Peptides against a protein of PDB entry 3OAK. Designs and how they scored, part 17

Target 1, 145 residues: chain A of PDB entry 3OAK
Amino acid sequence: DDLEQYLDEKILRLKDEMNIAAQLDIDTLNKRIETGDTSLIAMQKVKLLPKVVSVLSKANLADTILDNNLLQSVRIWLEPLPDGSLPSFEIQKSLFAALNDLPVKTEHLKESGLGRVVIFYTKSKRVEAQLARLAEKLIAEWTRP

## One batch from the design tools (peptide; made by RFdiffusion4, then SolubleMPNN)

Design b1_p30_2_s1
Fold by OpenDDE base, seed 3:
Structure b1_p30_2_s1 (fold): chain B 145 residues (1-145), chain A 30 residues (1-30)
Amino acid sequence: as target 1 above (145 residues)
Amino acid sequence: GLSKEELEEAEKYAEELLKKEEEFEKKLKE
């Protein structure tokens, strides 16, 4: 219906915005590596984070979020950056909190590739302990028969 | 849930990311 279509379009727009933000940050950091200019700071994801959190926190959008594979963009935001560093702590914390409240199914993990990135967060020595524990909890839930 | 094979592939990818992180850490100590 009209509402469903509106919600689909809203999520797809956000997905596009998230992907663009991620790519711009990658471009910035690649340039930083190439030039050695430490004044180059990746800020696009951080700027968009409040909007992402607002959408992910709405229970009435859960089906729309999952059906439109917004988790692929979440996965992209969580992946290590070109230099091997991690996204900001705030991004990690916010996204893992949102994932914990979403009814994620196996099919969503497969189409997004989110599982392999979350597994990384269970092993990384640079991830805060509280987030590593949350990552472990999610993996345990997603691997249940 | 995820199959054993799917988990193994996911683990391999995670290990690749960990190696990249180790390289980053080495640069920080230089």
Scores: peptide ipSAE 0.388, ipTM 0.851, DockQ to the pose 0.813
Fold by OpenDDE base, seed 1:
Structure b1_p30_2_s1 (fold): chain B 145 residues (1-145), chain A 30 residues (1-30)
Amino acid sequence: as target 1 above (145 residues)
Amino acid sequence: GLSKEELEEAEKYAEELLKKEEEFEKKLKE
């Protein structure tokens, strides 16, 4: 199936881009910590966010997204940064909104590790209340029998 | 859905992340 192959490749390319962006931001912040240069700002994820949101919002890509474990990259983007800070509010808000609209199943949570990170967002003192509530909603849905 | 055991393991990991957050908060107060 040519279409299936095309969609798989598209999602896998995005997955790679997301992973690269995350690593570059980690590298930037690690350097900031070690050098003390506070002018170093991690911006790679933010720059890529519009593209990520565009893809995640497409209903016709849901199966491809889930089958190719793009949620692993979503999980990576949501994890705290080396300095212990959280990703930008915009990243959080956008990704949680996308997660809320995806038909995420238990198998996808297991292969991505997303569940444990979302649980963190239900407990973090630095997460906005609206996102914490959404995280709680997601966890409740994912833990249903 | 996620089993009780899986949820517990996930919560343990979340606690580790919370520790990182706490360290960050301490740094902000310096």
Scores: peptide ipSAE 0.393, ipTM 0.854, DockQ to the pose 0.798
Fold by OpenDDE base, seed 5:
Structure b1_p30_2_s1 (fold): chain B 145 residues (1-145), chain A 30 residues (1-30)
Amino acid sequence: as target 1 above (145 residues)
Amino acid sequence: GLSKEELEEAEKYAEELLKKEEEFEKKLKE
């Protein structure tokens, strides 16, 4: 089907872009640590965030998003950085809002590893209370029989 | 949903991430 193929390609391209953005930000931060150059700022995820939010909010893309494991890239964006720091609050807020509206099933959690990262957000002392509550809500929904 | 075993595995990974966060917090205090 032409439409299905088009949607798959769209989501897979975004998935690649998200993964690249995450890696570039990590590289920037690592270089900042190594060189001490405080002018180096990780901005790639922030720049791509509006596009990610736009795609995740489209109801007609839900099946394509889940079937192509875009949640793996969402998980990557939510994970703490190698130094243990968290992604920006705006990224956290936007992605959790998007997750709340997606029909995520157990199989998608297993494929993406998202569940384990969301559990982290229920326990972290650095996560804003409003997002911790949302994380708890998601975990409760995903652990129902 | 996720089984008890799957949750336990997920929690173990979350604990690893929490340890990394603690290390980061130590650096902030220095």
Scores: peptide ipSAE 0.388, ipTM 0.852, DockQ to the pose 0.794
Fold by OpenDDE base, seed 4:
Structure b1_p30_2_s1 (fold): chain B 145 residues (1-145), chain A 30 residues (1-30)
Amino acid sequence: as target 1 above (145 residues)
Amino acid sequence: GLSKEELEEAEKYAEELLKKEEEFEKKLKE
């Protein structure tokens, strides 16, 4: 119906925006590494984060979020950066909080690749304890028969 | 839930990411 189509388009647009933001940040950081220009700061994801959080927090959008594989973009945002560092704590915290409240199913994990990245967060030494615990909780839930 | 094979693949990928993290940490110490 019209509402479903509207919501799908909304989520798909956000998905695209998220992917673009991630790539722009990667490009910025790669350039920073290559040139040594420390004035280059990756800010695109941070700028978009409030919008992402707003969407992910809406219960009425859960089905649309999951059906349109927005979790793939969430996974992308959680991926380590080119230099091996992690995205900002705020991004991590916000996204993991959102994931905890979403009815994520196995099929969503498969199509997004989110599982493998979250497993990384259970093992990383640079992840804050609170987020590591949350990652562990999620993995435990997702690995249940 | 995720199968054993899927988990193994996921863990393998996670290990690759961990290696990158270790490299990053080494650079921080330099």
Scores: peptide ipSAE 0.393, ipTM 0.853, DockQ to the pose 0.799

Design b1_p30_2_s2
Fold by OpenDDE base, seed 3:
Structure b1_p30_2_s2 (fold): chain B 145 residues (1-145), chain A 30 residues (1-30)
Amino acid sequence: as target 1 above (145 residues)
Amino acid sequence: GLSEEELKEAEEEAEKLLKKEEEAEKKEKE
């Protein structure tokens, strides 16, 4: 269908944009480590975050989001950075909120690798308590029979 | 939901991430 194709293309474009933003931030931080230039700040994900949140919050896009494995890009955004730091608190909070409202199934976790990252957030000492609790909630839901 | 085996695998992968975090923290103290 025309609508389905349109939605698929929309999500795939966003997925590409998210992946590019993540890589650019990684490149920036790697350069910062190599050169010692502390003026280099990774902010590509933060700039794109409003668009990501807007898309993830739309119920009519849920199937398209899950079918096109957009959760892989969400996982990438949540992974620790080269210097061991975490993405901004705002990114964490927004993405975990979105995940809580999506009908995520086991197959989506497998194809995205999201499970391992969320488990990481339940154990990391650098994660805020409120987000760690939310991560625990998600894991509990995903491990239900 | 996730099976016990799948959960175990995910936990093992999570531990790898945690180890990297610890290594980064160690470098900050040096």
Scores: peptide ipSAE 0.473, ipTM 0.883, DockQ to the pose 0.777
Fold by OpenDDE base, seed 5:
Structure b1_p30_2_s2 (fold): chain B 145 residues (1-145), chain A 30 residues (1-30)
Amino acid sequence: as target 1 above (145 residues)
Amino acid sequence: GLSEEELKEAEEEAEKLLKKEEEAEKKEKE
């Protein structure tokens, strides 16, 4: 119906914005590595984060979020950066909090690749202990019979 | 939830990310 179409378009627009932000930050960091220009700072994801959190926190958007594979963009935002660093602590904390409240199913994990990234956060030596524990909690929930 | 096989596959993919992190760390130390 009209409402479903409107919500789909809204989520797909956000998905596109998230993907663009991620790519721009990657481009910035790659250029920083290539040129040695330490003034180049990746800020696009941080700028968009409040909007992402706002959308992910809305219960009425959960089905639309999951059906349109927005979790793929969440996965992309959580992946290590070109220099091997992780996204900002604020991004990690916000996204894991949002994931904890979403009714994520096995099919969503498969189509987004989110499972592998969350497992990564349980094992990485660069992840804060509190977020590693949260990642472990999510994995435990997603592996329940 | 994820089956044992699906979890194993996801873990294998996670290991690839861990290797990337390790390689990046090595490069930084060189």
Scores: peptide ipSAE 0.480, ipTM 0.886, DockQ to the pose 0.750
Fold by OpenDDE base, seed 4:
Structure b1_p30_2_s2 (fold): chain B 145 residues (1-145), chain A 30 residues (1-30)
Amino acid sequence: as target 1 above (145 residues)
Amino acid sequence: GLSEEELKEAEEEAEKLLKKEEEAEKKEKE
Protein backbone atom coordinates (compact mmCIF):
# COMPACT_ATOMS: atom_id res chain seq x y z
CA ASP B 1 0.00 0.00 0.00
CA ASP B 2 1.42 3.29 -1.12
CA LEU B 3 -0.01 5.28 1.74
CA GLU B 4 1.26 2.87 4.34
CA GLN B 5 4.67 2.94 2.81
CA TYR B 6 4.66 6.70 2.73
CA LEU B 7 3.69 6.92 6.36
CA ASP B 8 6.26 4.35 7.38
CA GLU B 9 8.96 6.26 5.61
CA LYS B 10 7.84 9.49 7.18
CA ILE B 11 8.00 8.07 10.67
CA LEU B 12 11.28 6.34 10.07
CA ARG B 13 12.78 9.57 8.82
CA LEU B 14 11.60 11.35 11.91
CA LYS B 15 12.97 8.58 14.06
CA ASP B 16 16.32 9.02 12.44
CA GLU B 17 16.19 12.77 12.87
CA MET B 18 15.33 12.38 16.52
CA ASN B 19 18.18 10.01 17.11
CA ILE B 20 20.58 12.33 15.40
CA ALA B 21 19.34 15.29 17.40
CA ALA B 22 19.77 13.38 20.62
CA GLN B 23 23.27 12.35 19.77
CA LEU B 24 24.26 15.83 18.72
CA ASP B 25 23.03 17.21 22.00
CA ILE B 26 24.92 14.55 23.88
CA ASP B 27 28.03 15.38 21.93
CA THR B 28 27.58 19.04 22.68
CA LEU B 29 27.16 18.48 26.37
CA ASN B 30 30.06 16.11 26.55
CA LYS B 31 32.22 18.66 24.83
CA ARG B 32 30.99 21.31 27.20
CA ILE B 33 31.99 19.18 30.13
CA GLU B 34 35.31 18.35 28.59
CA THR B 35 36.29 21.84 27.55
CA GLY B 36 34.44 23.93 30.07
CA ASP B 37 33.09 26.03 27.24
CA THR B 38 29.80 27.24 28.64
CA SER B 39 28.85 28.71 25.30
CA LEU B 40 28.11 25.23 24.05
CA ILE B 41 24.38 24.74 24.29
CA ALA B 42 22.53 21.59 23.35
CA MET B 43 19.52 22.64 21.34
CA GLN B 44 19.03 20.12 18.58
CA LYS B 45 16.17 18.35 20.29
CA VAL B 46 14.49 21.64 21.06
CA LYS B 47 14.76 22.66 17.44
CA LEU B 48 13.18 19.43 16.29
CA LEU B 49 10.55 19.29 19.02
CA PRO B 50 7.80 21.07 17.09
CA LYS B 51 8.01 18.51 14.33
CA VAL B 52 8.02 15.67 16.80
CA VAL B 53 5.00 17.05 18.60
CA SER B 54 3.19 17.56 15.35
CA VAL B 55 3.67 13.95 14.36
CA LEU B 56 2.94 12.46 17.75
CA SER B 57 -0.29 14.41 18.04
CA LYS B 58 -1.79 12.98 14.89
CA ALA B 59 -4.17 10.19 15.70
CA ASN B 60 -3.99 8.82 12.20
CA LEU B 61 -0.28 8.22 12.66
CA ALA B 62 -0.56 6.32 15.92
CA ASP B 63 -0.29 2.88 14.38
CA THR B 64 2.60 3.91 12.21
CA ILE B 65 4.34 5.53 15.15
CA LEU B 66 4.00 2.45 17.28
CA ASP B 67 4.73 -0.07 14.55
CA ASN B 68 7.95 1.65 13.60
CA ASN B 69 9.09 1.96 17.19
CA LEU B 70 9.27 5.73 17.23
CA LEU B 71 8.86 5.34 20.97
CA GLN B 72 12.44 4.21 21.12
CA SER B 73 13.46 7.65 20.00
CA VAL B 74 11.03 9.19 22.44
CA ARG B 75 12.67 7.15 25.16
CA ILE B 76 16.07 8.32 24.06
CA TRP B 77 14.94 11.92 24.22
CA LEU B 78 13.67 11.44 27.75
CA GLU B 79 16.78 9.76 29.12
CA PRO B 80 19.10 11.67 31.42
CA LEU B 81 21.87 13.58 29.74
CA PRO B 82 25.57 12.93 30.29
CA ASP B 83 25.75 15.38 33.15
CA GLY B 84 22.81 13.70 34.80
CA SER B 85 20.43 16.46 33.92
CA LEU B 86 17.13 15.92 32.21
CA PRO B 87 15.98 17.24 28.89
CA SER B 88 14.23 20.58 28.95
CA PHE B 89 10.94 20.84 30.73
CA GLU B 90 9.27 21.63 27.46
CA ILE B 91 10.52 18.44 25.90
CA GLN B 92 9.40 16.42 28.88
CA LYS B 93 6.00 18.01 28.96
CA SER B 94 5.41 17.64 25.27
CA LEU B 95 6.48 14.04 25.11
CA PHE B 96 4.57 12.92 28.15
CA ALA B 97 1.50 14.63 26.84
CA ALA B 98 1.90 12.79 23.59
CA LEU B 99 2.48 9.48 25.33
CA ASN B 100 -0.67 9.95 27.31
CA ASP B 101 -2.70 10.06 24.13
CA LEU B 102 -1.03 7.16 22.34
CA PRO B 103 -2.44 3.66 22.57
CA VAL B 104 0.81 2.24 23.86
CA LYS B 105 0.79 -1.51 24.35
CA THR B 106 3.11 -3.83 26.20
CA GLU B 107 4.85 -4.87 23.04
CA HIS B 108 5.70 -1.26 22.29
CA LEU B 109 7.15 -0.81 25.73
CA LYS B 110 9.36 -3.82 25.23
CA GLU B 111 10.50 -2.67 21.83
CA SER B 112 11.30 0.83 22.96
CA GLY B 113 12.45 0.40 26.52
CA LEU B 114 10.18 3.26 27.41
CA GLY B 115 8.91 1.61 30.55
CA ARG B 116 12.12 1.93 32.50
CA VAL B 117 12.50 5.57 31.62
CA VAL B 118 8.96 6.45 32.57
CA ILE B 119 9.43 4.65 35.87
CA PHE B 120 12.54 6.73 36.35
CA TYR B 121 10.44 9.84 35.95
CA THR B 122 8.12 8.66 38.70
CA LYS B 123 11.03 8.49 41.10
CA SER B 124 13.45 11.19 40.02
CA LYS B 125 13.82 14.13 42.37
CA ARG B 126 14.54 16.42 39.45
CA VAL B 127 11.25 15.89 37.71
CA GLU B 128 8.50 18.39 38.26
CA ALA B 129 5.51 17.08 40.14
CA GLN B 130 3.10 17.49 37.28
CA LEU B 131 5.23 15.36 35.01
CA ALA B 132 5.86 12.80 37.70
CA ARG B 133 2.13 12.43 38.03
CA LEU B 134 1.79 11.90 34.32
CA ALA B 135 4.50 9.28 34.46
CA GLU B 136 2.73 7.56 37.30
CA LYS B 137 -0.46 7.54 35.34
CA LEU B 138 1.24 5.94 32.39
CA ILE B 139 2.86 3.27 34.51
CA ALA B 140 -0.44 2.50 36.12
CA GLU B 141 -2.03 2.08 32.74
CA TRP B 142 0.75 -0.10 31.41
CA THR B 143 0.80 -2.36 34.44
CA ARG B 144 -2.90 -2.86 34.61
CA PRO B 145 -3.89 -6.53 34.59
CA GLY A 1 -0.14 -4.95 30.64
CA LEU A 2 3.35 -5.59 31.85
CA SER A 3 3.81 -8.66 33.99
CA GLU A 4 5.17 -8.42 37.47
CA GLU A 5 8.46 -9.73 36.27
CA GLU A 6 8.62 -7.28 33.42
CA LEU A 7 7.76 -4.47 35.76
CA LYS A 8 10.44 -5.54 38.16
CA GLU A 9 12.98 -5.60 35.40
CA ALA A 10 11.96 -2.16 34.28
CA GLU A 11 12.22 -0.92 37.82
CA GLU A 12 15.69 -2.31 38.14
CA GLU A 13 16.71 -0.53 35.01
CA ALA A 14 15.10 2.63 36.28
CA GLU A 15 17.14 2.34 39.44
CA LYS A 16 20.27 2.41 37.37
CA LEU A 17 19.18 5.70 35.93
CA LEU A 18 18.36 6.99 39.38
CA LYS A 19 21.76 6.01 40.61
CA LYS A 20 23.31 7.92 37.79
CA GLU A 21 21.27 10.93 38.72
CA GLU A 22 22.29 10.69 42.34
CA GLU A 23 25.91 10.45 41.42
CA ALA A 24 25.59 13.48 39.25
CA GLU A 25 23.93 15.36 42.04
CA LYS A 26 26.69 14.46 44.43
CA LYS A 27 29.28 15.60 41.98
CA GLU A 28 27.51 18.88 41.54
CA LYS A 29 27.54 19.53 45.26
CA GLU A 30 31.26 18.89 45.55
Scores: peptide ipSAE 0.485, ipTM 0.888, DockQ to the pose 0.786
Fold by OpenDDE base, seed 1:
Structure b1_p30_2_s2 (fold): chain B 145 residues (1-145), chain A 30 residues (1-30)
Amino acid sequence: as target 1 above (145 residues)
Amino acid sequence: GLSEEELKEAEEEAEKLLKKEEEAEKKEKE
């Protein structure tokens, strides 16, 4: 209906904004690598994070989020950056918290690629222990029959 | 949930990410 369509469009717009933010941060970091200018800081995802968290935390948007594969953008935000670094701790913490509350199903993991990234967080030496544990919890839940 | 095969595939992909992380770390030390 009209409301569902409105919500779909809202989520798709957010998805686009997230993808743009991710790309801009990648561009910034690549430029930093190329020029050696350490003053270049990737801030686009951090700036958008409050909006992302707000949307992900709303139970009434869960179906819309999952149906429109917003988790693909979440996956992108969690992936290692060109310099091999991870997104900010705040981004990691916020997104993992949100994932913990979403009714993520196998089909959503497949279409988003989120599973592989979360597994990465269980193994990476750069991930804080508390987030690694949360990642492990998610994997355990998603691998249950 | 994810099958054992699906989990294995995801783990293999995760290892690729880990390898990239390690390579980046090595480059930073050079």
Scores: peptide ipSAE 0.484, ipTM 0.887, DockQ to the pose 0.769

Design b1_p30_2_s3
Fold by OpenDDE base, seed 4:
Structure b1_p30_2_s3 (fold): chain B 145 residues (1-145), chain A 30 residues (1-30)
Amino acid sequence: as target 1 above (145 residues)
Amino acid sequence: GLSKEELEEAEKYAEEKLEEEEKFEKLKKL
């Protein structure tokens, strides 16, 4: 119906915005590596984060989020950056919290590739302990038969 | 849940990224 279509379009627009933000941050960091200009700071994802959190936290959008594979963009945001760093603590914290409340199923993990990235977070030495534990919890849930 | 094949792929991915992380850690100590 009209509402469903509206919500689908809203989520798809957010996916595009998230992907653009990720790419802009990658471009910034690549330029920083190339030029050595430490004044170049990747801030696009951080700027968009409140909007992402707002959407992911809405229970009435869960089906739309999952059906439109927004988790692919979440995965992209969680991947290590060109300089070897991880996304900011705030991004990690917010996204993992949101994932914990979503009814993520196997099909969504296959479509998004989110599983392997979260598994990485259970192993990385640079992840804060509280977030590593949450990542482990998610993986335990997602690996259940 | 995640299949055995998916878990194996995830492990390969993680190993690759952890190797990169190790390089990063070594570089920051210089």
Scores: peptide ipSAE 0.384, ipTM 0.827, DockQ to the pose 0.739
Fold by OpenDDE base, seed 5:
Structure b1_p30_2_s3 (fold): chain B 145 residues (1-145), chain A 30 residues (1-30)
Amino acid sequence: as target 1 above (145 residues)
Amino acid sequence: GLSKEELEEAEKYAEEKLEEEEKFEKLKKL
């Protein structure tokens, strides 16, 4: 089907872009740690965030998003950074909001590893209360039989 | 949903990351 193929390609391209953005930010922060150059700022994920949010908010893309394991890239974006910090508040807020509206199933959690990262967000002392509550809500839903 | 085994693995992951978080927090205080 032409439409299905088009949507798959769209999501896979975004997945690649997200992974590249994450790696570039990691590289930047690693270099910052190694050199002590505090002028090095990781901004690739932030620059791509509007596009990610736009795609994740489309109801007609939900199946394509889940089937192509875009949640793995979402998980990667939520991972703690090399300097021990978390991604920006806006990234966290946007991604958790998007996750709340997706029909995530057990198989998607297994393929992406998203569950363990979200559980971490329920425990971290550096996570804003509103996002911690949302993380708890998601985990409660994902642990139901 | 998430199995008991997956929850146990998640707990181990979280513990590791929380330890790292604490490590970096201590470094900031120095």
Scores: peptide ipSAE 0.411, ipTM 0.839, DockQ to the pose 0.795
Fold by OpenDDE base, seed 3:
Structure b1_p30_2_s3 (fold): chain B 145 residues (1-145), chain A 30 residues (1-30)
Amino acid sequence: as target 1 above (145 residues)
Amino acid sequence: GLSKEELEEAEKYAEEKLEEEEKFEKLKKL
């Protein structure tokens, strides 16, 4: 219906915005590596984070989020950056909190590639303990038959 | 849930990223 179509379009727009933000940050950091200019700071994801959190926190959008593979964009935001660093603590915290409240199924993991990235977060020495524990919880749930 | 193959691929991915992490940390100490 009209509402479903509106919600689909809303999520797809956000997905596009998230992907663009991620790519712009990657471009910034690649340029930083190439030039050595430490004044180059990747800020696009941080700027968009409040909007992402607002959408991911709405229970009535869960089906729309999952059906449109927004989790692929979440995965992209969580991946290590070109300089080897991780996204900001706030991004990690917000996204893991949102994932914990979503009814993620096997099909969503397959189409997003989210599983392998979250597994990485259970192993990295640079991840805060509280987030590593949350990542472990998610993996435990996602490995159930 | 995640299949055995998916878990193996995830482990491979994680190992690669962890090696990069080690290199990163060593560079910070120089």
Scores: peptide ipSAE 0.400, ipTM 0.833, DockQ to the pose 0.734
Fold by OpenDDE base, seed 2:
Structure b1_p30_2_s3 (fold): chain B 145 residues (1-145), chain A 30 residues (1-30)
Amino acid sequence: as target 1 above (145 residues)
Amino acid sequence: GLSKEELEEAEKYAEEKLEEEEKFEKLKKL
């Protein structure tokens, strides 16, 4: 199916872009730590976020998203950064909202490792209360038989 | 859903990251 192939390629390209953005932000923050240059700001994920949200919000892409393990890149974006900080509030909010609307199954959680990161967000004291509650909701849903 | 093993691994991960979080917060005060 030509359409299916097109959509797969689209999602895989986005996955690569997300991974690159995450790595660039990590590199920026590591350099900031090493040099003390406080002018270095990690913004690659934030810049790409609108595109990510646009894709994740499309119901017709849900199967493609899940089948191509885009959730692995979502997990990567949610992980704590080298300086100990969390990704921006906007990234957290947008991704959790998107996750709430996706039909995530056990196999997707296993492939992505998303579960452990979201569990972390239920425990971190630096996570906004509203997002912690949403994380709790997701975990509750994902632990159901 | 998530298996017992996966939950245990998640708890381990969370514990490690929470320890790092606490360390980070302490360092910010120096």
Scores: peptide ipSAE 0.406, ipTM 0.837, DockQ to the pose 0.784

Design b1_p30_3_s1
Fold by OpenDDE base, seed 3:
Structure b1_p30_3_s1 (fold): chain B 145 residues (1-145), chain A 30 residues (1-30)
Amino acid sequence: as target 1 above (145 residues)
Amino acid sequence: SHMEKLAEEAKRLMEEAEKEYEEILKKLEE
């Protein structure tokens, strides 16, 4: 119906915005690596984060979020960056909190690639302990037979 | 360099994570 279509379009727009933000940050960091210019700072994801959190926190959008594979964009935002660094702690914390409240199923993990990245967060020593524990919790929940 | 080491570490861990995830999915399908 009209509402469903509106919500789909809203999520797809956000997905596009998230992907663009991620790519711009990657471009910035690649240039930083190439030039050694440490003044180049990747901030596009951070700027968009409040909007992302606002959408992900709305229970009435859960189905739309999952059906449109917004988790793929969440996965992209969580991936390690070209310079080997991780996204900001605030991004990690916010996204993991949002994931914890979403009814994520195995099918969503497969189509988004999110499972692999969350497992990474259980393994990296650069991840804060509280987030590593949350990552472990999520993997355990998502992979229950 | 330090940066190169971090990148290589991240890559290695992502590869390990991929393998682990694949094994988990395989078990879920059995």
Scores: peptide ipSAE 0.612, ipTM 0.923, DockQ to the pose 0.853
Fold by OpenDDE base, seed 4:
Structure b1_p30_3_s1 (fold): chain B 145 residues (1-145), chain A 30 residues (1-30)
Amino acid sequence: as target 1 above (145 residues)
Amino acid sequence: SHMEKLAEEAKRLMEEAEKEYEEILKKLEE
């Protein structure tokens, strides 16, 4: 119906915005590596984070989020960056909190690639302990037979 | 360099994570 279509379009627009933000940050960091200019700071994802959190936290959008594979963009935001760094702690914390409240199924993990990245967070020594434990919890929940 | 080591570590761990995830999926499909 009209509302469903509106919500789908809203989520798809957010996906585009998230993907653009991620790419801009990657471009910034690649340029930083190339030039050595440490004044180049990747801030696009951080700027968009409040909007992302707002959407992910809405229970009435859960189906739309999952059906439109917004988790692919979440995965992209969680991936390690070209300089080997991880996204900011705030991004990690916010996204993992949101994931913890979503009814994520195996099919969503397959189409988004999110499972691989969350497993990464269980393995990296640079991840805060509280988030590593949450990552482990999520993997256990998502991969139960 | 330190930065290069971090990048290499991240790549390695991502590859390991991918393999682990694939193994999990195989088990789920059995």
Scores: peptide ipSAE 0.611, ipTM 0.923, DockQ to the pose 0.820
Fold by OpenDDE base, seed 1:
Structure b1_p30_3_s1 (fold): chain B 145 residues (1-145), chain A 30 residues (1-30)
Amino acid sequence: as target 1 above (145 residues)
Amino acid sequence: SHMEKLAEEAKRLMEEAEKEYEEILKKLEE
């Protein structure tokens, strides 16, 4: 199926881009910690966020997103950073909104590790209340018997 | 330092989250 192949390739390319962006931000923050240079700002994920949101919001890509484990990259983007900070509020808000509209199943949570990270967002006092509530909602929905 | 404390807290909470998730998965598999 040509269309299926095209969509798979599109999602896999985005997955790679997301992973690269995450690693570059980690590298930046690690360097900031090591050197004390507070002018170093991690911006790669933020720069890529509009593209990520655009893809995640497309209903016709839901199956492709889930089948190619793009949620692993979403998980990576949501993880705490080396300096102890969380990803930007905008990243959090956008990704949680996108997750809320995806038909995520238990199998996707297992292969992505997303469940653990979302639970973290229910526990952290540094997370905005509205996002913590959404995280709780997602966990409740995803873990129904 | 403040940053170290935040990092440590995040690590702790991630570990707790992992445990909670594992427990949930066990229940789902029962």
Scores: peptide ipSAE 0.613, ipTM 0.923, DockQ to the pose 0.822
Fold by OpenDDE base, seed 5:
Structure b1_p30_3_s1 (fold): chain B 145 residues (1-145), chain A 30 residues (1-30)
Amino acid sequence: as target 1 above (145 residues)
Amino acid sequence: SHMEKLAEEAKRLMEEAEKEYEEILKKLEE
């Protein structure tokens, strides 16, 4: 119906915006590596983060979020960057908090590749302890038979 | 370099994470 269409379009637009932001940040960091220009700062994801958090926190959007594979964009935002660094702590914290409140199922993990990335956060020594523990909790919940 | 080491570590851990996830999925199907 009209509401479903509206919600789908809203989520798909955000998905595109997230993907663009991620790519722009990657491009910036790659250029920084190539040129050595340390004035190049990747800020596109940070700028978009409030909007992402706002959408992910809305219970009425949960089904639309999962059905349109927005978690793929969440996965992309959580992946290590070209210089080997991780996204900012605030991005990590916000996204993991949002994931903790979503009814994520195994099928969504497969479609998005999110499971692999969250496991990465249980393994990396550079991840804050509180987020590593949350990552472990999520994996345990998502992979229960 | 330091940056290269971090990148290599991240790559290695992502590969390990992929294998672990695949193993979990296989177990869920049993």
Scores: peptide ipSAE 0.611, ipTM 0.923, DockQ to the pose 0.798

